# Designs tried in a protein design run: peptides against a protein of PDB entry 1IK9. Part 190

Target 1, 211 residues: chain A of PDB entry 1IK9
Amino acid sequence: MERKISRIHLVSEPSITHFLQVSWEKTLESGFVITLTDGHSAWTGTVSESEISQEADDMAMEKGKYVGELRKALLSGAGPADVYTFNFSKESCYFFFEKNLKDVSFRLGSFNLEKVENPAEVIRELICYCLDTIAENQAKNEHLQKENERLLRDWNDVQGRFEKCVSAKEALETDLYKRFILVLNEKKTKIRSLHNKLLNAAQEREKDIKQ
Target 2, 207 residues: chain A of PDB entry 1IK9 as posed
Amino acid sequence: MERKISRIHLVSEPSITHFLQVSWEKTLESGFVITLTDGHSAWTGTVSESEISQEADDMAMEKGKYVGELRKALLSADVYTFNFSKESAYFFFEKNLKDVSFRLGSFNLEKVENPAEVIRELIAYALDTIAENQAKNEHLQKENERLLRDWNDVQGRFEKAVSAKEALETDLYKRFILVLNEKKTKIRSLHNKLLNAAQEREKDIKQ
Target 3, 195 residues: chain B of PDB entry 1IK9 as posed
Amino acid sequence: MERKISRIHLVSEPSITHFLQVSWEKTLESGFVITLTDGHSAWTGTVSESEISQEADDMAMEKGKYVGELRKALLSVYTFNFSKESAYFFFEKNLKDVSFRLGSFNLEKVENPAEVIRELIAYALDTIAENQAKNEHLQKENERLLRDWNDVQGRFEKAVSAKEALETDLYKRFILVLNEKKTKIRSLHNKLLNA

## One batch from the design tools (peptide; made by RFdiffusion4, then SolubleMPNN)

Design b2_p23_2_s1 (from b2_p23_2, 12 letters changed)
Fold by OpenDDE base, seed 5:
Structure b2_p23_2_s1 (fold): chain B 211 residues (1-211), chain C 211 residues (1-211), chain A 23 residues (1-23)
Amino acid sequence: as target 1 above (211 residues)
Amino acid sequence: as target 1 above (211 residues)
Amino acid sequence: MEEFERELKEFEEELKKIEEKKE
């Protein structure tokens, strides 16, 4: 089961933060359980897949689009721009919410809730879920941080080896060319020496012919 | 202000999860506010630095060690081994907790609490803090994940460049040696040719002298 | 003589090309 808790403000009680809990199996489209609490009382309702389909049909909205709007409203709260307005009557236990666009506001959905007999149990379970989520997220954060530190070390090690490889390549090229020039100059000197000996031998032969 | 919420079980109500909130400025040693709730009622007390010092003295415990024990008990709950036992009287509003060791149990601390008039406000604020903490931890997780992905890409890029550098160094060395050998062999052939010409010239001169 | 001078000149040009590749 997936679960999301959101803070919402009710039009009837704008000064009192309410909490909207939504729980579902796999997809919101398959139905969900909605729980509303003010920290003293709680109200719960079950929304079926058939009710979601009927609401989409009544709105003349494609089901996937409607479920997408439900997800934004019920799992994100009002959002930073108060795009969604929430209403609840404690007397009728009727919960409804509207989407506010620049030029049009429309009812997105409505649900009948029932007052929970033991709200303290619902509240305790809600707090437990929050604490479990915090602990799980902290463990993930610590793991990711350690992995980041490992990746950074590994990057620094490879970077250092790469820089050494570049420098070693340049040094190798320079050393090989220097050695090559030295050997070539030695062979050039030997060729010049042999040529001079040939010239001298030719001159001596020309002297021997001239007697 | 720092804050920690823990789940605890009271000896008097072992079937009902209680929540212990501790809030403090900079250090627990400087004093803290303790709040207990069962999701219906709440009780709050302020513990001063002087009271913490007095409890440490009464226990004949070094203050830093005592504060360390308080931190373990009050910020971690009972822990996985039920090392800490929590007691609360709703009638007297007296909260006390014990440390259970293998051979000895001792009272670690005790606090007088006051029943909160509006527990719903305390509960709402507690849930708000949990939701804020979840949102902050999620943002940190997403950031760390993106940074991990970046570091992994950067590592792969440097690793690939390093492997190319190694291969290029080996190829350079091989190519330079091949070229060097070719040029040396050419000069060696020229030296041999000149040496043969010198030998022939010497033989011709010896013929001319015998002639 | 002329052939050897030509070969020496070719060798000097090869050396120069190796030096130019080092800069």
Scores: peptide ipSAE 0.021, ipTM 0.819, DockQ to the pose 0.064; fails the geometry check
Fold by OpenDDE base, seed 4:
Structure b2_p23_2_s1 (fold): chain B 211 residues (1-211), chain C 211 residues (1-211), chain A 23 residues (1-23)
Amino acid sequence: as target 1 above (211 residues)
Amino acid sequence: as target 1 above (211 residues)
Amino acid sequence: MEEFERELKEFEEELKKIEEKKE
């Protein structure tokens, strides 16, 4: 089961932070359980897939788009833009929310909730879920931090080896060329020496023929 | 201000999860505010640095060690080992906790709490803190994940360049040696040819002298 | 003659050392 808890402000009680919990299986489209609390009282309602489909039809909205709006309204918390307005009557237990556009507000959805008899259990469970989520996220953070440190070490090691390889390649090229030039110069000198000896021998033979 | 919320079980109400909030400035040793809640009622007390010192003295425990035990008891939540037992009287508002060792239990500390008049505010603030902590931890997780993905890419890039550098170094060495051998063989052949010509010239001269 | 043969032999040994460093 997936769950999201969000802070909301009710139009009727703007000074009191309320918490909206939504719980669902796989997709919000399949239906969800909504729980509202003010830290003293709690209210719960179940929204079926058929109700979601009916609300989409009544709005003349494509179901996927409607579910997308539900997800934004019910799961994102009050994003910094007051795009959604929440209303709840404690007397009627009627919950509804509106999308506020620049020039138009419209009701996005409405649900009948039931007052929870033991709100303390709901609140305790909600806090437990928050604490579990914190612990899970902390464990993930610690894991990711350790992995980050490992990856950084591995990168530094390979980078250092790469730089050494580049330098070694350049040094190898330079050394090989220097050695080659030296050997070639020696052989060039030897060839010149032998050529001069041949020339001298030919000149001496020409002198010996001339007596 | 630092804060930690932990789940605890009271000896008097083992079936009801309680939440223990501890708030402090820099160090627990300087004093702290403790808040207990069951999701319906809340109780708060302030523990001063002088009270912590007195409790340490009464226990004949070094203050740093005592604060270390307080930190474990009050901040770690119920670790899987029931090392700490918590007691609270709703009637007297007396809170005390014990450390359970293998052969001995002892009272680690005790505090008078006061019942909060508006527990809903305390509970809402506690939930808000949990939700803020979740959001902060999620943002850190997302950041660390992106950084890990970056570091992995950077590592792969350097590793690939390193492998290419190694291969290029080996290829360079092989190519240079092949070229050098070819040129040296040419010069060797030329030296041999010149030497043979010198030998022939010397033999012909010796024939001409005998002739 | 002997000096040239020595130099040729030294050159052949140097070439051989260059070839052996390639294995």
Scores: peptide ipSAE 0.017, ipTM 0.817, DockQ to the pose 0.064; fails the geometry check
Fold by OpenDDE base, seed 2:
Structure b2_p23_2_s1 (fold): chain B 211 residues (1-211), chain C 211 residues (1-211), chain A 23 residues (1-23)
Amino acid sequence: as target 1 above (211 residues)
Amino acid sequence: as target 1 above (211 residues)
Amino acid sequence: MEEFERELKEFEEELKKIEEKKE
C-alpha cells in the first residue's frame, strides 16, 4: 500500500492545520482510503474505482485526466496555496474539494467520511508512518552520500591518471624526438665524412694524372 | 532548536506506542524540553542544565558521559529493544527511565511532566515537524541523486578521455618508431652507397698503380 | 648532401608541425 500525508486547511477551520492521508494500492485510480485528522479527531472514508469513474463521468472528464487532478489535489500536500479549496462538515461528515482556476472554480470531488471511534490509534499510526518514512529517507540519504563520496574519489583517481597520461605522452614524444635527432646527426656526420673521403680520393687521382 | 521524535513503549502501557519528543538548543547538555504523547494526550516537561548536572552528580558519573547516555536513551528512538526501559505515571506525571545492562539495571533519569491542556496542538505540531522533515529529506535525496548522476557522467567522460589518451600514447610511440626506422634505413643505404664508391675508387687507383 | 639536408629539414619541419598541432 502506498500512502501520502498532506497538510490541508479547511475553509471551516482555517486556523487549524488538518492532515489528509490518502492510501492506495498501486494506482490511485483503483480506489483509495482517505483519512482526515486534526490531531484529536479522525474521519475515514473509502473511495472505490467505481466512485472515481462516476465522478469523472459526472464532470465529463476523461478518467486519466480526472485521476491526475485527484493526485494533485489529494497527494501534493500544500501545493501552491489557493489552487485547491478543502471543505469538511463535522456534522454531516461531508468532505468536498474544489479546484480554483483564474476565472473558474469547480468541485473536483466529494466524499462521505465516518468518524473514527479511536482517533488516537489512527494518529499514532500516522506518526509511526512519518517516523518510518524519515528513517527510510535518512538511510537513503546516508547511502547516497557514501556513494557520492565514492564517485568523487573515483573521479579524482581517474582524473589524476588522465593528467599523468597526458604528461607522459608529451614527455614520450619529446624524448623520442631527442633520441631520433641524436641518431640522425650521427648518420649525417658519417655521410659527410664519407663524402669528404670521396672528394679527397678524387683530388688525389686528379693529382696523379697531372705528372 | 534541534528536535528528535522517538517511539517508546511504557512499562505501564506496553501495547500503546508512545512518542517521545526531545527539543534542545545546540547541545542536549544545556537543557531540553521533553514531550510525551500517546496520540490523544500529551505531557511536557523542561529539563535544565542544572538538573542534568545534578543527575550526573547523583549518579557519580562524569557529565559528558551522562549526557552521552541521555542522548542514547532519549534520541535513539527504538534502539535495540530492552536496553532502555521507560516508565510513566499519568497520575503523578512522573517519567523515569532505566538502562538495562546484562547484570545491572540502573535509573538513568527522571522528570516531572505536566499534562498539556490542548494536546491536539502538540500533536499537530509534531506531525507538521515530521512532514517538514520528510520534505527536507526528500529534497536532499533528490539533490544527492542528481549529484550522483552528474558525478557518474563526469567519471565516464574522464574515463573515456583517459582510455583515448592511453591508446593515443601507444599509437604515437609506434608511429614515431616506424618513421624513425624509415629515415634510418635511408641513411644506412646512403652510407653503404658511399662506402662502395670509396672501395671502387680505391680499386681503380690500385689498378692505375699496377699499370 | 643537399638532398639529405633537404630531407632532414623536411623531417624537422614535419616534427615542428606536429609540435605546433599539439599546442
Scores: peptide ipSAE 0.018, ipTM 0.820, DockQ to the pose 0.078; fails the geometry check
Fold by OpenDDE base, seed 1:
Structure b2_p23_2_s1 (fold): chain B 211 residues (1-211), chain C 211 residues (1-211), chain A 23 residues (1-23)
Amino acid sequence: as target 1 above (211 residues)
Amino acid sequence: as target 1 above (211 residues)
Amino acid sequence: MEEFERELKEFEEELKKIEEKKE
């Protein structure tokens, strides 16, 4: 089961933060359990897939698009843009929410909730879930941090090896050319020496012919 | 202000999860505010630096060591090892906790709490803090994940460049040797040719002398 | 003549060592 808790403000009680918990299996489209609390009382309702489909039909909205709007309203909380307005009557246990656009406001959905007999149990479970989520996220953060540190070390090691390889390549090229030049110069000197010996031999032969 | 919330079990109510909030400035040693809640009622107390010092003295424990034990008890929650036992009387508002070692159990500390008149406000604020902490941790996780992905890409890029550098070095060495061998062979052929010419010239001169 | 033949042989051996290091 997946769960999301968000803070909302009710039109009827704008000074009191309420918490909206949504719990579902795999997808919100298949239905969900909604729980509302003010930290003293709690109210719960089950929303079926059929109710979601009916609300989408009543709105003449494509079901996937409607579920997308439900997700934004119920799982994101009221974002800073007050795009969604939440209403709840403690008397009727009727919960409804509106999407407020610049030129159009419309009811996005409505649910009948039931007052929980033991709200403290619901609140404790909610806090437990928050603490568990914090612990899980902390463990993930610590893991990711250690992995970042590892990756950074690995990057530095490869970078250092790469720089050494570049330097070694340049050094190799320079050394090979130096060695080649030395050997070539030696052979060039030998060629010159042999050429001079040939010239001298030819000159001496020309002298011997001239007697 | 720093804050930690932990779940605890009271000896008096082992079936009901309680939440222990500790709030402090910079260090726990300077004092803290403790809040206990069961999701219906809340109790709060302020613990001063002087009280912490007195408790350490009463225990004949070094203050830093004592604060270390307080931190383990009050901030870690009851770890799975039940090393700490928590006691609270709703009647007297007296909170005390014990450290249980294999051979020794002792009272680690005690606090007088006061029942909060509006527990719902405390509970709402606690839930808000949990939700804020979740959001902060999620943002950190997303950041670390993106950084991990970046570092992995950077590592792969450097690794690929390194491999290319290694291959290029080997190819360079091979190419330079091939070129050098070609030039050397040319010079070697010329040396051999000149040497043969010298030998022939010497043989002809020896014939001319015999002649 | 003998010295040149020796140097040529040494050079051939050096070339051979260069070729062998390439394998």
Scores: peptide ipSAE 0.018, ipTM 0.818, DockQ to the pose 0.062; fails the geometry check

Design b2_p23_2_s2 (from b2_p23_2, 11 letters changed)
Fold by OpenDDE base, seed 2:
Structure b2_p23_2_s2 (fold): chain B 211 residues (1-211), chain C 211 residues (1-211), chain A 23 residues (1-23)
Amino acid sequence: as target 1 above (211 residues)
Amino acid sequence: as target 1 above (211 residues)
Amino acid sequence: MEEFERELKEFEEEYKKILEKKK
């Protein structure tokens, strides 16, 4: 079961933070359980897939789009944008919420909730879920941090090897060229020497012909 | 202000999860506020640095070691090891906890708490803190994930460049040696040719002298 | 001799160009 807890402000009690818990299986579209609490009382309702479909039809909205709007309203928490207005009557246990757009506000949904007899249990479970989520997220964070440190070390190692390889390539090229030139010059000198000896031999032969 | 919330089980109410909130400034040693809640009622007490020092003295324990034990007891949550036993009397508002070792159990500390008049406010604030912590941890997790992905890309890039550099170095070495050998062989052939010409000229000269 | 010196100079220039292209 997936769950999201968010803070909401009710129009009727704007000074008292309420918590909206939504729980669902795989997708919100398949239905969900909604729980509202003020830290003292709790109210719960179950919303079926059929009710979601009916609300989408009543709104003349495509179901996937409607569920997308529900997800934004019910799971985002009270974002700073006050795009959603939440209302709850403790007397009727009627919960409804509206989407406020620049030029149009409309009711997105409504639910009949039931007052929980033992709100302390619901609140304790909610806190437990929060603490478990914190622990899980902390463990993931620590894991990612360790991996980040590992990746950084590995990057530095490869970078250092790469720089050494570049330098070694340049040094090799320079060294090979120097050695090549030295050997070539030696051979050039030998060729020149042999050519001069050949010229001298030819000149001596010309002298021997000329007696 | 630093804060930690943990789950504890009271000896008096083992079936009801309680939450122990500890809040402090910079170090637990400087004193702290302790809050206990069952999701319906709340109890709070303030522990001063002087009280911590007195408890350490009463235990004949070095203060830093004592504070270290307090940190383990009050901030670790109910670890699976049941090393710490928590007791609370709702009547006297007396909270005490013990460290259970294999051969010795001893009282680590005790506090007089006061019942909170508006527990709902304390509970709401506690839930808000949990939700804020979740949001912060989620943001850190997302950041670390993005950084890990970046580091992995960077590592792959450098690794690829390194491999190319290694291959290029080997190819360069091989190519340079091949070219060098070719040129050297040409020069050797020229030297041999010139040497043969010199030998022939010497032989012809010897024939001319015998002639 | 001049031809050999020319060939060697050409080789040196070619080698230099190869070195420059691999930078």
Scores: peptide ipSAE 0.026, ipTM 0.822, DockQ to the pose 0.084; fails the geometry check
Fold by OpenDDE base, seed 3:
Structure b2_p23_2_s2 (fold): chain B 211 residues (1-211), chain C 211 residues (1-211), chain A 23 residues (1-23)
Amino acid sequence: as target 1 above (211 residues)
Amino acid sequence: as target 1 above (211 residues)
Amino acid sequence: MEEFERELKEFEEEYKKILEKKK
């Protein structure tokens, strides 16, 4: 079961923050339970998949689009732009909400709610759910923080190794070059010496032939 | 202002989850506001720094240790081991709590609370705080998740560069060594050839002298 | 001799180029 609690303002009681709880299985399209509370009283109703389908049809709206609007209205509250307005009559227990467009407001849906006999239980359960959600989110945050710290350490370790590898490569190249040049120069000198000896020997032989 | 809400069970009403809200400035030692609610009624009291000091003295407990116990009791609830028990009389509005040790239970503190005239406001505010906390924690979680993903990418990038550097170093060493050996061998061959020519020239000269 | 000195010089230049390309 999925659950969302949102703050809403009723047109009839704009000074009193109300809370709208929606609970559903898998998808909102399959139906949902709606609960309204002012922190003293609570009202609950069940909306079936068939009712959702009927309301979509009555509005001549594609069902997926309609459910998308329901999700925005009921799970996010009014939103930052007061896109949705909520109305509730405590006398009739009739709840309805509207979408406000620039020049047009239209009713998106309506529900008959029933007053809960023991609202304190609903309120306590709602608070419990909030506290559980806080605890879960805190545990997740702590886990993510520890993972971040681990990843940062691992990054620093690899970065340090990389820098050492770069430096070692440069040092290797320089060392090998120096050694190579040294040995080559020694061999060049030896070859020059041997060539000179050969030339001298040839010149001496030419002198010996000329007596 | 810091705030913590905890679930507690009262000895007098073990079947009804109560909520204990504690609010304080900077440190719990400086005093705090305590609020108790059952989701229908609410009770509030203020505990001063002087009262905390007096209770610590009355218990013959070091103040820092006493405040440490208060923090555990009031900010964590009963805990997983029912280390703390809570009592409240609705008639007298007297709240007290005890620490349970293996063979001894002792009163840790007591407060006179006042029944709130408009408990719905307190309950609504409490729910609002929970919802705000959820939203803040969710935003933090999303941020940490994105940071984790960034750190992981950065790690993979450096790791890949490091591996390339290692491979390039090995390839460099191998290539330089092969080239060095090749050139060295060529020069050795040339030296040997020149030496042989010198020996032959010397032998020919010895033959010419004997001739 | 001149050929050998040329070959050695060419080798030194190639070696330098290899070192420069790997930086």
Scores: peptide ipSAE 0.027, ipTM 0.821, DockQ to the pose 0.080; fails the geometry check
Fold by OpenDDE base, seed 5:
Structure b2_p23_2_s2 (fold): chain B 211 residues (1-211), chain C 211 residues (1-211), chain A 23 residues (1-23)
Amino acid sequence: as target 1 above (211 residues)
Amino acid sequence: as target 1 above (211 residues)
Amino acid sequence: MEEFERELKEFEEEYKKILEKKK
């Protein structure tokens, strides 16, 4: 089961933060359980897939688009305070909410809730869920932090090896060139020496022919 | 102000999860506010630095060690269920807790609490803190995830550049060596040719002298 | 000898071009 808790302000009690819990299986489209609490009282209702479809039809809206709007209203938490307005009557247990656009406000949905006999149990379970969620998120954070530290070490290692490889390549080019020039100069000197010996031998032969 | 909320089970009400909130400034040693709730009622007390010191003295324990035990008991959440036992009387508003060792249980601390007149406000604030903590932890998780993805991309980039550098270095060594051998072989051939010319010239001169 | 010095100079210039392409 998936669950989302959000803070809402009721038009009738704007000074008291209420909490809206929505629970569903896989998709919000298949229905959900809605719970409202002020930290003292709680109200719960079940919304079926058929009720969602009927509300979409009453709005003349495509079901997928309607469910998309429900998700934004009920699961996003306090979006910008002014986009969704929540209404609840403790007397009738009637909950409805509106979407406020620049020029038009319209009812997005309405649900009948029932007063919970033991609100303390609902509140305790809600707090337990929050604490469990905190613990899970902390464990994920610690895991991600350790992975970041590992990746950073691995990056620094390969970066250092890369820089050493670049430097080693440049040093190798320079060393190979110096060695090449040394050997070539030795061979040039040997060629020059042999050429001079040939010239001397030719000059001596010309002297021996001239007696 | 720092804050920690934990679930506890009271010896008097083991079937009802209670929530223990501890709030402090910088260090638990400087004092703290303790709040207990069952989701319907709430009780609050302030523990001063002097009370902490007195409890440490009464235990004949060094203050730092005592504060360390307080931190483990009050802030660790439900450690293994059996190490710390919590007791609370709704009549006396007296809260005390024990540390259970293999052979000995001892009282670790005791506090007088006061019943909160508006428990719903305390509960709402507690839920708000949990929801804020969830939102902060989610934002940290998203940030760490994005950083991990960045570090992984950067690692892959430098790893690829490193592998290219290694391959380029090996290719350079091979190419330079091939070019060097070609030039050296040409010079060796020239030296051999000149040596043969010298030998021929010497042989011709020896023939001319015998002639 | 002049031809050998020319070949060496050409090799040195080619090698310099290889070094410059890597900067």
Scores: peptide ipSAE 0.024, ipTM 0.821, DockQ to the pose 0.079; fails the geometry check
Fold by OpenDDE base, seed 1:
Formats: structure tokens, C-alpha cells, sequence
Structure b2_p23_2_s2 (fold): chain B 211 residues (1-211), chain C 211 residues (1-211), chain A 23 residues (1-23)
């Protein structure tokens, strides 16, 4: 089961932060449980897939688009504060919310809730869920941090090896070339010396022929 | 201000999860505010540095060690469930906790709390803090994940460059050596040819002298 | 000539050793 808790402000009680919990299985469009609390009282309602479909139809909105708007309103938490308005009557237990656009405000959804007899249980469970979520997120953070530290070390190791390899390559290339030039120069000198000996021998032979 | 919320089980109400909030400035040893709630009622007390010091002295424990035990009891959340026992009297508003070791259980601390007149405010603020903490931790997780993805890409890029550099080095080294051997062999052939010409010239001269 | 061939062989061996040490 997936769950999201959001803080909302009711039009009727703008000074009192309310908390809206939505719980669902796999997708919000399959239905969800909505819980509202002010930290003293709690109200719960179940919204079926059929109700979601009916509200989408009543709005003449495509179901996927409507569910997308429900997600933004009910799961996004305090989005930009002014886009969604929440209303709740404690007397009628009627909850409704509106989308406020620049030119048009319209009702996005409405739910009948029931007052929970033991709100303390709901509140305790809600706090437990928050604490569990914090602990899970902390564990994920610690894991990601350790992985990041590992990757950084691995990167530094490869970078160091790469730099050493580049330097070793350049040094080897330079050394090989220098050695090559030395050997070539030695052979050139030998060739020159042999040519000179051949020329001298030819000149001596020409002198010996000339008596 | 630093804050930690933990779930605890009271000896008097083992079936009802209580929440223990501790708030402090910089260090726990400088004093803290403790808040207990069951999701319906809340109790708050302030613990001064002097009280902490007095309790440490009463226990004949070094203050730093005692504060370390307070941190484990009050901030560690549900550590291994059986090490710390929490007791609270709703009538006297007296809160105390014990450390249970294999051979010895002893009182670790005690606090007088006051019942909060408006527990809903405390509960709402507590939930708000939890939601804020969740949001902050989510943002940290997303940041760390993006950084991890960046580091992984950077590692792959350097690794790929390194492998290419190694291959290019080996290829260049092989090519240079092949070219070098070709030039050297050409010079060797010339040297051999010149030596043979010199030997032939010397043999002809020796024949001319014997003639 | 023999000396030159020896020097070249020594160079080739030294070069091979340099290549082997870097593997």
C-alpha cells in the first residue's frame, strides 16, 4: 500500500494546519482512503474507482487527466499554496477541494468523510508512518552517501592510473625515439666511414696503376 | 535548534505507542525540552543543564558518559527494545526511564512534565516537523542520487579514455618499433654491402701485389 | 658486422624487456 501525507489549510480554519493522508494500492485511480486530521479529531473516507470515474465524467474530463489532477491536489502536498483550495465541514463531514486558476476556479472533487471514534490511534499511526519514512530515507541517504564515496574513490584511482599511463606512454615514446636516433646515427656514421674507406682504397688503387 | 522524535512504549501502557520529542540547542548537555504524546494528550518539560549535572552526580557517573546514555535513551529511538524502559504517570506527570542490563537495571533519569492544555497544537507541530524532515531527506536523497549518477558517468568516461589510451599506446609502440626495424634493416644491408665491397677491393689489391 | 648485429640484437632484447615490464 502506498501512502502520502500532506499538510493543508482549510478555508474554514486557515490558522490550523490539517493533515491529509491518502492511501492507495498501486494506482490512485483504483480508489483510495482519505484521512483528515487536525491533531485532535480525525475523519476518514473511502473513495472507490467508480466514484473517481463518476467525478471525472461529471467534470467532462478524461479519467487519466482527472486522476492526474487528484494526484496534484491530494498528494503533492502544499504545491504553490494558491492553486488548490480545501474545504471541510465538520458538521456534515463533507470534504471538497477546488482548483484555482487565474480565470477560473472549479470544484475538483468532493468526499464524504466519517469522524473517527478514536482519533488518537489514527494520529499515532500517522506519526509512526512519518517516523518510519524518516528512518527509511535516512538509511537510503547513508547508503547513497557511502556509494558516492566509493565512486569518488574509484574515480580518483582510475584518474590516477590514467595520468600515470599517459605520462608513462609519453616517456616511453620519447625514450624509444631517442634510442632509435642514437642507433641510426651510429649506423650512419659507420656507413660514412665505410664509404670513405672505399673511396680511399679506390684512390690508392688509381695511384698504384699510375708508375 | 535540534530535534529528535522517537516512539516509546510506556510500562503502564504497553499497547499504546507514545512519542518522545527532545529538542535542544547545540548539545544535549546544555539542557533540552522533552515532549511526550500519545496522539491525544501531550506533556512537556524542560530539563536544565543543572538538572543533567545533578542526575549525573546522583548516579556517580561522569557527565559526558551520562549525557551519552541520555542520548541513547532519548534520541536513539527504539534501540534494541529491551535496553531502556520508560515509565510515565499521567496523574503525577512524572516521567522516568531505566537502563536494563543483563545483571542490573537502574534509573537513568527522571523528569517532571506538565500536561499541555492544547495538545493538538503540539501534535500538529510534531507532524509538521516530521513532514518537513521527510521533504528535506527526500531532497538530499535526490541530490545524492544525481551526484551518484554523475560520478558513475565520470568514472565510465575516464575508464573509456584510459582504455583507449592504453590501446593507442600499444599500437603506437608497435608501429614505431616496426618502422624502426625497417630503417635499421635497410642500414644493415647497406653496411653489409659496403663491407663486402671493401673486402673484395682488399682481395683484388692483394692479388695485384702478388702479381 | 658481427658487432653491429650483436648491438642490434641487444637493443631488440632491451626493447622487449621494456615492453614486458610495462605490461
Amino acid sequence: as target 1 above (211 residues)
Amino acid sequence: as target 1 above (211 residues)
Amino acid sequence: MEEFERELKEFEEEYKKILEKKK
Scores: peptide ipSAE 0.025, ipTM 0.823, DockQ to the pose 0.081; fails the geometry check

